# Ledger of designs, part 54: peptides against a protein of PDB entry 6RO1

Target 1, 216 residues: chain A of PDB entry 6RO1
Amino acid sequence: LGKEIEEYIHKPKYCLPFLQPGRLVKVKNEGDDFGWGVVVNFSKKSNVKPNSGELDPLYVVEVLLRCSKESLKNSATEAAKPAKPDEKGEMQVVPVLVHLLSAISSVRLYIPKDLRPVDNRQSVLKSIQEVQKRFPDGIPLLDPIDDMGIQDQGLKKVIQKVEAFEHRMYSHPLHNDPNLETVYTLCEKKAQIAIDIKSAKRELKKARTVLQMDEL

## One batch from the design tools (peptide; aimed at target 1 P17)

Design b2_p26_5_s2 (made by RFdiffusion4, then SolubleMPNN; from b2_p26_5, 8 letters changed)
Fold by OpenDDE base, seed 5:
Structure b2_p26_5_s2 (fold): chain B 216 residues (1-216), chain A 26 residues (1-26)
Amino acid sequence: as target 1 above (216 residues)
Amino acid sequence: MKLYDLLTKEEAKKLLEEYEKKLKEE
């Protein structure tokens, strides 16, 4: 269900209005989770669909992301990789397809105007970390309905299902499991929207019973 | 120095309106 919500929020028609410089966003690419980054700008790229020849615009958002130093060395040939948990990493402006945005925050950082200097980029990391400290329950997300104005009934149904699932989860005997409770509380704290809840719940459930995974 | 702004619902609506206006002008 969380992934279904992501499928809405990363659509250009919904997210582009909110991609101002300084906007906090999460980026995920093929299993690589960059965590929270900062929007620098976005651009529209011309794309031609190979099968139809129709113009299908691609939107590329430049996001300041914490990257591994190794990926920077190979940046000419390889895609950027997220910093490892044990490394400091380096903040780099990475071009990201808009559909790779997994979350959009209501937080807009004040960022340096010139991000060419390394120190300025690293200062943004410090700012992100400071924001994270100020939001111990997680960086606040844009509400897809109230903030982003998504009117799609499919999304509303997904949200309702998520709410229903959460209600059922709390009523379920397994909720008394300390590990489950911890994950749920972490998820609730980190995510105003059930998307982030889903990922954490999914990780926990992979370790436990398969039955509820299908509802996530 | 202010570190960040939080988007209000009113501001969100304004952003949507501005974006829609921009799209119509293109």
Scores: peptide ipSAE 0.524, ipTM 0.916, DockQ to the pose 0.808
OpenDDE base, seeds 1, 2, 3, 4: peptide ipSAE 0.507, 0.495, 0.481, 0.028; ipTM 0.913, 0.907, 0.902, 0.356

Design b2_p26_5_s3 (made by RFdiffusion4, then SolubleMPNN; from b2_p26_5, 13 letters changed)
Fold by OpenDDE base, seed 1:
Structure b2_p26_5_s3 (fold): chain B 216 residues (1-216), chain A 26 residues (1-26)
Amino acid sequence: as target 1 above (216 residues)
Amino acid sequence: MKLYDLLTKEEAEELRKKFEEELKKE
């Protein structure tokens, strides 16, 4: 279910309106999970499909990502690799195809205007880490329906299934069914994004409440 | 110092609208 939601949110028609500088996004490339990065800018590139001759625009987003230091040494020929969990890493601006965005946050960071200095890039990492501390249940995600305006019935069905599952999980004392762990693992993998969206909505609501309280 | 902004539903709608308008101009 989570992957199904990702298939919608990474589509240019849905995500491009939200790719402002400072927007938090998750980047995944095959087995490489970069985690949360920050949008710097995006560009539209004209691509001609070889078979149809049709112009298929490619969208590339420059994302400030935590990369391994080793990948930076080989940056001339090799794709950037995510920093290891125990590694400090280095924040680098990486060109990413838009379809590699696995999540988009409602959070837009204030970032330095000039990201050329290493210190400025590393300061953004500190900002991301601070945001993560403020959202212990996870950084809030854009709502695919309410924020992103996705009207696809397939997505609505996915969300309904997740909500129904959550409702059943909380309403039924089936907490002790060992089959729930397997279904939960499969459903967690599939529904994790929907759960993350719902959790993110709750955290967003809390964060808005806190912001409203700070403005009082 | 303000660290971040959170997107409201209204702001999201405005962003979508702005993007649609930009697409029509191209």
Scores: peptide ipSAE 0.554, ipTM 0.921, DockQ to the pose 0.699
OpenDDE base, seeds 2, 3, 4, 5: peptide ipSAE 0.552, 0.547, 0.551, 0.549; ipTM 0.919, 0.919, 0.922, 0.922

Design b2_p26_5_s4 (made by RFdiffusion4, then SolubleMPNN; from b2_p26_5, 10 letters changed)
Fold by OpenDDE base, seed 4:
Structure b2_p26_5_s4 (fold): chain B 216 residues (1-216), chain A 26 residues (1-26)
Amino acid sequence: as target 1 above (216 residues)
Amino acid sequence: MKLYELLTKEEAEKLLEEYKKELEEK
């Protein structure tokens, strides 16, 4: 259900009005989760599809993201990688295709005008961390209907299902259990483990496919 | 010092209206 919502919000026709400098966004790329970053700028690039000659505009957003220091050494040739959970990381401006935005926040940060100095970029990380402390239940999201004005009936049906699920979850007798926080933490850990297993299986499948190609 | 701003419904509506005008002018 969350992924189905993402398929609407990352569409340029819906998200472009909200991609101002300082807007908090989440970026995910092929299993790499960068977490929360900050919009710096966006650009429309004319892409000519080689086969149809049709102009398919590509939208690229420059996002300040927490990257691994190891990835920065190869930044000229390789895609940036997210910082490891236990790594401090370094904030870098990364060009991101708009469809890689997994979430858009109602929060717009005040950012330094000049992001060339490392200290200015790292100050933005401190600002993100401070915002996260102020929102212990998570950074607030744009409402796809009320804020983004999406009128698609498919999205409305998805939202209704999410709301019905959330209502059932919050109405559950366990919600009054003082151990609920522990249960939720365990459920989140279990969900994360399931994602990690799925990711590992995908990597293993890719590795096997590469090995099979080398044996051919 | 203000660290951030939250988008209000009124501001969101203005952004959508501005974007619609930009699309109609092109």
Scores: peptide ipSAE 0.444, ipTM 0.885, DockQ to the pose 0.834
OpenDDE base, seeds 1, 2, 3, 5: peptide ipSAE 0.388, 0.020, 0.440, 0.022; ipTM 0.854, 0.419, 0.889, 0.444; seed 3 fails the geometry check

Design b2_p26_6 (made by RFdiffusion4)
Pose (drawn by RFdiffusion4):
Structure b2_p26_6 (pose): chain A 194 residues (1-46, 58-67, 79-216), chain P 26 residues (1-26)
Amino acid sequence: LGKEIEEYIHKPKYCLPFLQPGRLVKVKNEGDDFGWGVVVNFSKKSLYVVEVLLRCAAKPAKPDEKGEMQVVPVLVHLLSAISSVRLYIPKDLRPVDNRQSVLKSIQEVQKRFPDGIPLLDPIDDMGIQDQGLKKVIQKVEAFEHRMYSHPLHNDPNLETVYTLCEKKAQIAIDIKSAKRELKKARTVLQMDEL
Amino acid sequence: EEEEEKEEEREELKKEAEEKLEEQEE
């Protein structure tokens, strides 16, 4: 569901109007994410590209690392979430100190909103009048309700058990696909003719 | 009334984004 919502938000017809300088954006590509960042401007490429400050062809910052902000161009279809907040940015972003100042300004925004950095309502704000997105948002609130209700959500060992469950779940996926091809390969193809 | 205002604001934003793209092409 989360990924499905991102695809609607990826549509440039819907998200480009809200990519004003200083907008907070979350970016993820093929798995790894850079947390949150701030946009500077955007233009076409070659698809669209926006230059965004992120925490880090570079890779994202690790959890233990304090991080160092760097501006990088990224494709628009790599934005997972877009916020309602537009934090102010310095005119000349060349200096390192200013880049750190932006990192500190976001740290203060995250504090002003411990419930989470507010996101744009894709319908009330972004204008996605598509009917499929309605049923998606409904399933999200319902499954989030199911998640927080699960006895394991609060458990500190949840991440320890969740990983063993993830591993055991992937092994099972292999068995399924492996058996699928085996039922095919083991099949005699010309028996219906006969 | 609030929905109409939001529609007008979104239309204006769309026009501004198109204009910025046209300027970049020039």

Design b2_p26_6_s1 (made by RFdiffusion4, then SolubleMPNN; from b2_p26_6, 13 letters changed)
Fold by OpenDDE base, seed 2:
Structure b2_p26_6_s1 (fold): chain B 216 residues (1-216), chain A 26 residues (1-26)
Amino acid sequence: as target 1 above (216 residues)
Amino acid sequence: SSAEKKKEELEKLKEKTKELLEEQEK
């Protein structure tokens, strides 16, 4: 359900009008979850499909994201990596393909005009953290129908299912609906898989670091 | 060699990470 909504929201035809400077967006690149960042700008790039020669426009959004300091040292050659939970990290402007946006917030922040100074970038992190404190249940999302104007009947059906599911979650304690238990178990399994991926990536990084040290 | 064992461990971890990513997409 949430993924099905995401498949609509990240489509350029729907999300581009909302990618204004200061918009809060959530960025996820494969198993790298950057969390919430702030849109700086977006650009349309011409791309040519390698097999057909057809022009397929790539949409790139520059997003101010909390990155690991290690990825910044290698930023000339390596893709930015998200800061670890226990890491302070550093806010960096990262070019992100629009389809990597996992969520778009209704919230827009003021951003400094000059993001070259580290202090200006870190001030935006403070602003994100203040928004997160104001919304303990999560940063508010754009409504895909009311805010984004998506008229797709498939999405409307997904939303109706989500609303019906949420209504069931609020109206019935989780303990009495076997279908809710199944969905909860699937959500728990998915959460566990995400933890396991994060663990495996940490182990990979450690193993790779050790290999790089042995090759020096 | 110790390096070969570490390379093998790295490849096993890559495969496991790939499997977990594929499970996350389901």
Scores: peptide ipSAE 0.042, ipTM 0.712, DockQ to the pose 0.012
OpenDDE base, seeds 1, 3, 4, 5: peptide ipSAE 0.039, 0.038, 0.037, 0.036; ipTM 0.675, 0.696, 0.700, 0.694

Design b2_p26_6_s2 (made by RFdiffusion4, then SolubleMPNN; from b2_p26_6, 11 letters changed)
Fold by OpenDDE base, seed 1:
Structure b2_p26_6_s2 (fold): chain B 216 residues (1-216), chain A 26 residues (1-26)
Amino acid sequence: as target 1 above (216 residues)
Amino acid sequence: DEKEKKKKKLEELKKETEEKLKKEEE
């Protein structure tokens, strides 16, 4: 259910108005969870689909993310990797496809005008950590209906199901209902299967592209 | 030989993806 909400909020038609400089966003790329970062700017890139000639606009948001120091050294050829939990890491501006935004916060931070100095980038990490301390239950999210104005009936049904599930979970004194664990485990398994399918499709596309390049 | 190995690997990945897709629809 949370993932179904993510499939709405990361759509450019919904999220672009909220991608102002200083907006807190959560970035996930496959198995890489960068956690919370800060929007610096966004850009629209014209992309032409190679097979259809159709214009498929790519939306790229530059996000200040906590990256591993190792990934920064190899940044010329490798994608940035998230800092390990115990690693200090370094805040770096990373170009992120908008569909990789897993969450958008209602919180907007002040960011330095010049992010070239490391100290200015690291000051933003301190600000994120201060926000996290203020919200022990998690950084507040934009409401997809009330804040983002998403009118999709599919999303409304998902939210209603979540609310009904939460209400049942809290109203049933049997917090130990093995059916809830099974449903949660099934939902997690479905979510994991969906991730695995998406990963497999990407690998398949990469392998196909490599095969096509080898056939040329 | 290497092209055939890559082709087989691609077909296996396709089959695994289709099986996972079927399990998601159930």
Scores: peptide ipSAE 0.024, ipTM 0.445, DockQ to the pose 0.011
OpenDDE base, seeds 2, 3, 4, 5: peptide ipSAE 0.018, 0.023, 0.023, 0.027; ipTM 0.466, 0.469, 0.444, 0.506; seeds 2, 3, 5 fail the geometry check

Design b2_p26_6_s3 (made by RFdiffusion4, then SolubleMPNN; from b2_p26_6, 9 letters changed)
Fold by OpenDDE base, seed 4:
Formats: C-alpha cells, sequence, structure tokens
Structure b2_p26_6_s3 (fold): chain B 216 residues (1-216), chain A 26 residues (1-26)
C-alpha cells in the first residue's frame, strides 16, 4: 500500500511543483536507503530515446544526502552510497532521478546559499536531525490528495484501503492482535513482492536495452 | 552464443516477473 502511493507521488507530473529548495525528501535506490535529505534544485534533462527518437525528458533533482565517506573518494566515477547506521557520514549534493524519491515531506528547511563548504552542508544535517527529534513518529508527509492535488482514482482506492486498515488497527483495542502482525507481515510481503517485481522489470528493461544495443 | 544466452536470461526474467505479478493479483 505505501509503495503503491509512492508510485503516484514520484511521477514528475505530480511531484515537480513540490521540489522546491529546502523540501525534505526521502531517497531510496536499489536497496540503498539514504533516508531524509533536502532538495537543493531540480533540472529537466533532454533525453532522446535511442530507438524512437522521441524526447523522453529525464527529471533530475539535486538532493543533499548523508553519504558514506568511503563513497566520496570514488564520487567522480561511482554512485554515492548512504552512510552506514553507525557512521557520521558527510552531507553531499547528489543528483537523483525523481522516480527514486520514496517520500516528500510537508516540511521545508532553510538551506545555506553556498553549499560548497562542508560546514554549511553539515549544518543542514543538524537541521534534519532537529526535525526528526520534533517528529518522533516520523517526518510529516505531503498529503497526495489534499496537498499534491492527485485526482487519480487508483490512488484514492489505495488510500481508502490504507485508511480502512489503519482504522481497523487503531480501533482494535488489542494493539497486540496477532492478526494485525499477520496483516502487517502480509502487507510487508506484498510490498517486498512489488519491489521485487519493479526490480525484475528494471533488470528486464536493462537486459532488453543491452540486447538492443548489441543488435545495433 | 552470447545473444542466445542473453535472450534466455531475458525470457527467464520475463517469466519470473509474470509469476510475481500473478502472485500479487492473488
Amino acid sequence: as target 1 above (216 residues)
Amino acid sequence: MEKEKKEKELEKLKKETEEKLKKQEE
């Protein structure tokens, strides 16, 4: 369910108006969870599909993310990696494809105008940590209907299912109902299956692209 | 040889994706 909502939110037609500087966003890439970062800017990249000549614009958002210091040494050639849980890490501006945004917060932070100094980037990490301390139940999300104006009936049905599930969960006087754990486990399994499907589809697309490049 | 291996791998990934989709619809 949460992943089904994500598939709507990360669409450029819905999220681009909310990708202002200082917006808190969560970034995930192929098992790498960067956690919460801050939008610096976004850009539209012209991309031409090699097979159709059709313009398929890529949307890239620059996000200030907590990265491992080890990955910074190779940052010119390798994708940044998230900081390990026990690592302090370093805040870096990372170009992220918009579809890798797993969440968008209602919260916007003030960011320094100059992010070249390490101290300015690390000050933003302190600000994120202060927000996380203020919201122990999690950083507040943009509402996809009320804040983002998404009118898709598929999303409305997903939200209704989430709300019905949450209502059942919170209305059940036994928060320890083993059936709730079972439903959560099933929802997590379903979410994991959806990830695995998305991963398999990406691998299939990569394999097709490689085959098409080898046929050229 | 390499093309045929990639085609077989693609077909396998396609079948695995279709099976995962069916399991999600059940």
Scores: peptide ipSAE 0.025, ipTM 0.471, DockQ to the pose 0.012
OpenDDE base, seeds 1, 2, 3, 5: peptide ipSAE 0.022, 0.021, 0.016, 0.023; ipTM 0.463, 0.442, 0.451, 0.513

Design b2_p26_6_s4 (made by RFdiffusion4, then SolubleMPNN; from b2_p26_6, 11 letters changed)
Fold by OpenDDE base, seed 2:
Structure b2_p26_6_s4 (fold): chain B 216 residues (1-216), chain A 26 residues (1-26)
Amino acid sequence: as target 1 above (216 residues)
Amino acid sequence: MEKEKKEEERKKLIEETEEKLKKEEE
């Protein structure tokens, strides 16, 4: 259900009007979950489909994201990696394809005009953390119908199912069970471990591919 | 009624949050 909503909100047709500087967005690239970041700007890139010659515009949003310091050292050649949970990381402006936005917040932050200084970038992280503190149930999302104006009947049905599911979940006797939070946290940890395993397998595959290229 | 009230409270909290963050940056 959440993934079905994501399939609507990340479409340029719907999300572009909401990608203003300071907008909170969640970024996920395959196995790399960057969490919440802040939109700096966006650009339209002309892309020509190699097989059809059709112009398929690519939309790139620059998002201030918490990145690992290790990825910064290799930033000239490698894609930015999300900060590890126990790592402070560093806020960096990362070019992100619009379809990698997994969520868009109703919250819009002020951002420093100059993001070149590390302190200015880290100040935005403090602002994100303050928003997260004020919203313990999670950063508020744009309503895809009321805020984003998506009129798709498929989406309306998905939202109705989500609301019905949430109502059932909150009405379930186990929802008041403190063990349910533990199970939920364990499910999130399991999901994170699955992501980490997938990432490690990709890195191992890349390392093997580089070694094979050096032996050729 | 209850959904609408929660949505108004949410909108108010968003606005208050944005205003506070603005004041902390000034």
Scores: peptide ipSAE 0.121, ipTM 0.683, DockQ to the pose 0.043
OpenDDE base, seeds 1, 3, 4, 5: peptide ipSAE 0.024, 0.009, 0.018, 0.000; ipTM 0.535, 0.316, 0.431, 0.225

Design b2_p26_7 (made by RFdiffusion4)
Pose (drawn by RFdiffusion4):
Structure b2_p26_7 (pose): chain A 194 residues (1-46, 58-67, 79-216), chain P 26 residues (1-26)
Amino acid sequence: LGKEIEEYIHKPKYCLPFLQPGRLVKVKNEGDDFGWGVVVNFSKKSLYVVEVLLRCAAKPAKPDEKGEMQVVPVLVHLLSAISSVRLYIPKDLRPVDNRQSVLKSIQEVQKRFPDGIPLLDPIDDMGIQDQGLKKVIQKVEAFEHRMYSHPLHNDPNLETVYTLCEKKAQIAIDIKSAKRELKKARTVLQMDEL
Amino acid sequence: KRKFTDKDFEDVEKRVELYELIDEER
């Protein structure tokens, strides 16, 4: 579901109008994410590209690392979430100290909103009048309710058990696809003709 | 207007699916 919502938000017809300098954006590509960042401007490429400050062809910052902000161009279809907040940015971002200042400014924004950095309502704000997105958002609130209600959500060992579950789940996926091709390969193809 | 946060959309589907598998194992 989360990934489905992102695709609606990726549509440039819907998200480009809200990419004003200083907008907070979360970006993820093929798995790894850079946390949150701030946009500077955007233009066409070659698809659209926006230059965003992120925590880090570079890779994202690790959890233990304090991080160092760097501006990088990214494709628009790599934005996972878009916030309602537009934090102020320095005019000349060339200095390192200013880049750290922005990292500290966002640390203060995250504090002002411990419930999470507010996101744009894709309908009330972004204007996605598509009916499919309605049913998606409904399933999200329902499944989120189901998640926090699960006895395991609070358990500190949840991440330990969740990984063993993820592993066991992937092994099962292989067995399913492997059997699937085996049922095909083992099949005699010309028996219906006969 | 409705209000959303980043926490509302964090791999919720994947987490529910894996919870279902944990319940099945029991």

Design b2_p26_7_s1 (made by RFdiffusion4, then SolubleMPNN; from b2_p26_7, 13 letters changed)
Fold by OpenDDE base, seed 1:
Parts: sequence; C-alpha cells; structure tokens
Structure b2_p26_7_s1 (fold): chain B 216 residues (1-216), chain A 26 residues (1-26)
Amino acid sequence: as target 1 above (216 residues)
Amino acid sequence: MKKYTDKDFENVEEKVKLYKIYEELL
C-alpha cells in the first residue's frame, strides 16, 4: 500500500511540477536511505531503450544529500553513499533519478544561490534539522490528491485502503495495551516454534525414508 | 483526508506483522 502510493507520486507527470529548488524530498536507492534532502534543480535527459529504439526520457533531479565522506573520496564513478547515523557526513549535490524519490514534502526551504562552498551546503543541513525539530511526529508530505492534483482512481482506492487499514490497526483493543511488546514477543516465539516443528517433521520423514531403504 | 508524514511510512513491515498478530488474537 505505501509503496503503491510512492509509485504514483514519483511519476514525472505528477512530481515534476513540485520539484522546485528548496523542496524537501526523501531519497532511497535499494538499501541506501539518504533520508531528507533538498531539491536544487532537475533536468530531462533523452534516453533510447536499447531493445526497442523507443525514446524513454530520463528525469534527473539534483538533490543536496548528506553523504558519507568515504564515498566522496572515491572516484566520480562510484555512487554517493548515505552518511552513517553517527557520521557527520557532508552535504553534496547528487544527481538522482526521479523514481528514487520515496517522499516529497509540502515544506520548501530557502537555499543559498551558490552551493559550491561547503559552508553553504552545511547551512542547508542545519535548516533540514530545524524542520525535523519543528515536526517531531514527522515531516509533512504533499497530499497526492489535494496538493499534487492526482485524479487517478487507482490511487484513490489505495488511499482508502490505507486509511481503512490504519483505522482498524489503531482501533484494535491491543494497540493501546501497555503489554503490547510482551504480546508481540510471545507471538514471535510461537511463530518460531511452529517453524522448528515443521523442520523437525521434515527430518523425521527423511530418517523414516532412510530406515525403509535399509529394510529393503 | 489524513495528512501523512514520513514516519507514517516507517516500519511498515513491522506494522503489517503487528496487524497479522492482531488478526490471530481476535
């Protein structure tokens, strides 16, 4: 459900109008979570699909992201890596494919006109951290319907399913139970025991098959 | 409409596991 919403919002036809300089965006690339960055600019690249010869335009957004200092020392051919949680990192302008935007915020920051100086880039990190402090419950997202104007009925159905799921989850009697963590741990242990029983039954079946072969 | 935050989409796999546990306990 959440991923299905992301598949709509990262479509160029929907997100490009909102990729203005200073827009907060979240960037994820497979296992690499860069967290929140700031849009600097975007560009359209012409690409030709190797198998069809069809023009498939790639959209690249330049995002100011907190990168590991190690990834910046490695040659211009290595993809930037996110800063570790305990690492200070360095803010760098990274070219990102638009489909790697996992979230788009309603928040837009002021950015320095010149991002070449390290201090100007690091000032933007301070501004992101101030926004995170202002929103302790999380940074507000653009509404796909109200803000982005997406009229897709598939998206509306996905949102309705998410809202219904969340309502059912939060209205569940156990959701506010102070023992919820204990109940969760017991259910995980029960699930593990069920796996172990299935494994033991498979071994017993193998052992019986061997004994039947020795009696023949 | 509910206004979503980035934290609403954090730990979705854990929320789904928790929900399955809730369905087994009802």
Scores: peptide ipSAE 0.279, ipTM 0.744, DockQ to the pose 0.456
OpenDDE base, seeds 2, 3, 4, 5: peptide ipSAE 0.024, 0.075, 0.039, 0.068; ipTM 0.484, 0.551, 0.522, 0.546; seed 3 fails the geometry check

Design b2_p26_7_s2 (made by RFdiffusion4, then SolubleMPNN; from b2_p26_7, 10 letters changed)
Fold by OpenDDE base, seed 5:
Structure b2_p26_7_s2 (fold): chain B 216 residues (1-216), chain A 26 residues (1-26)
Amino acid sequence: as target 1 above (216 residues)
Amino acid sequence: MRKYTDKDFEDVEKKVKLFDIYDELL
C-alpha cells in the first residue's frame, strides 16, 4: 500500500513540478535509507534503451543528503552510503534517480547559493534538523491529490485502502497490546538483519565481480 | 483529506511489516 502510493508520487509527470531547489525529499536506494534531504537541482538525461529505439527520459535530481564519511573516501568507486544514525555524517550533493524519491514534503527550505563549501552544506543539515524539531509528529508530505493534482482512480483506491487499513489497525485489539512494542522491536530487528544480509550479499557480489575482473 | 506525515507512512510500513510477520507466524 505505501509503496503503491510512492509509485505514483515518484512518477516524473507528477513530481517534477515540485522538485524545486530547497524542497525536502526522502531518498531510499534499495537498502540504503538516506532519510530527508534537500533538492538542489534536477536534470533530464536521455537514456537510449537499446531495445526500443525510444529515448526514455531519465530524470536525475541532485539531492543534498547526509552521507557517511567512510563512503566519501571511496567516492571514486563506490556509491554514497547514508550516515549511520549516531554518525554526524557529511552533507553531499548526490545525483538521485527520481524513482528513488520515497517522499516529497510540502516544506521548502532556503538553501545557500554556493554548496561547494562544507559549512554551507552542513548549514542545510541544521535546517533539516530544525524542521524535524518543528514537526515532532513527522514532516508533512505533499498531498498526492490536493497538492500534486493526481487524479488517478488507482491512487484514490489505494488511499482509501490505506485509510481503511489505518482505521482497522487502530481498531485492532493488538494495537493496545503491551507486547506490540516487543513485536515491533523484533520486526525492526528482523528488518535490519534483512537489510544487513542484503548489504553483505551486495558486498560479496562486488568482491566477486572484482575477483572476476582480476581473473580476466 | 488527512495531511500525512513521513511518520504516518513509516508507522503504516512498520504496521504492514508487523501484519506480514503476524500472517507468517499464524
Scores: peptide ipSAE 0.291, ipTM 0.759, DockQ to the pose 0.461
OpenDDE base, seeds 1, 2, 3, 4: peptide ipSAE 0.278, 0.250, 0.271, 0.256; ipTM 0.749, 0.725, 0.739, 0.717

Design b2_p26_7_s3 (made by RFdiffusion4, then SolubleMPNN; from b2_p26_7, 10 letters changed)
Fold by OpenDDE base, seed 1:
Structure b2_p26_7_s3 (fold): chain B 216 residues (1-216), chain A 26 residues (1-26)
Amino acid sequence: as target 1 above (216 residues)
Amino acid sequence: MRKYTDKDFEDVEKKVLLFDIYDELQ
């Protein structure tokens, strides 16, 4: 359901008017969650692939994201990687395809005019962290109907399903179960184990790819 | 309309996963 909403929100026809400099956006690329970043600018890229018949223009948004320092040392051709939770990271302007925007906030920050200095980029990270402190229950999203003006009946049905699901979830006897914390802790552990397995599988795949490259 | 946050979706995803796990364990 959340992903179904994202499929509407990240459509250029809906999100482009809101991709103003300083807009908070969340960026996810496959297994890489960059978290919250700040829009710097956007551009239209005509991907004329001659053979795909896809006349749909690709849009690229430059987003200031917290990246790993290791990712910055690797050549300009490698995709930026998100900073680890315990890593300070470095704020970098990353070109992001608009469909990789997982969320758009109602919050818009003031950004420095010159983002070339590291200190100016890091000041934006401080501003994001201050916003996160102001919103302990999460950063407010743009309302897809009220703020973004999306009139799609499919989206309205998805939202109704989300609301009905949420209502059922809060009405569920387990929601008030005193053992819910234990179940949550066990499920968080299971989810963490699943993430760790997925990470280990990615590392194993990378190691296997390196081994296959060394065998060539 | 309810104002949603990024955590609302994360919490819903976690809770869905919880319910799925709970339903599998019953």
Scores: peptide ipSAE 0.313, ipTM 0.759, DockQ to the pose 0.454
OpenDDE base, seeds 2, 3, 4, 5: peptide ipSAE 0.301, 0.310, 0.307, 0.314; ipTM 0.750, 0.753, 0.752, 0.755; seed 5 fails the geometry check

Design b2_p26_7_s4 (made by RFdiffusion4, then SolubleMPNN; from b2_p26_7, 10 letters changed)
Fold by OpenDDE base, seed 4:
Structure b2_p26_7_s4 (fold): chain B 216 residues (1-216), chain A 26 residues (1-26)
Amino acid sequence: as target 1 above (216 residues)
Amino acid sequence: MRKYTDKDFEDVEKKVELFKIYEELQ
């Protein structure tokens, strides 16, 4: 259901009017979650569909994102990578396809006119962190109906299903159970263990690949 | 209409899993 809402919001016909400089947006590309960044600008690129010769416009938004230092060394040839949770990272302007925007905030920040200096880019990270501190329960999103003016009946039906699900969840006797926090903590630990197992398996596969290369 | 946050959507998978647990405990 959340992904279905995202599929409406990231459509250029709906989101482009809101992609003005300083808009907070969340960027996710496959397994790479960049978290919150700030829109710098957007551009319409002409693309020709190879099979029809029809013009299919690609919309690219330049977003200031927190990137890993490793990705900075290879930034000329490789895709930017998100900073690790424990890494400070560096703010970089990254061209992002509009459909990779996972969220659009109602919050708009002031951004420096010149983003070439590292200090100016890092000042925007401080501003994002200040917004996150002001919104401990999460950064507010643009309302797809009230703010974005989306009149699509499919979206309205999805929202109604989400609201009905939330109502059933919040009205459930177990939702007010004092052990709910324990259940959440256990679910979070289980999810984290699953991530850690998946990361450890990836590291083990890398280590085996390196050992096999040293034996050749 | 409820104002949604990014955490509301991040927690949806957890909320769906919890709701399944709640339905199994009924």
Scores: peptide ipSAE 0.312, ipTM 0.748, DockQ to the pose 0.342
OpenDDE base, seeds 1, 2, 3, 5: peptide ipSAE 0.306, 0.304, 0.306, 0.306; ipTM 0.745, 0.743, 0.741, 0.743

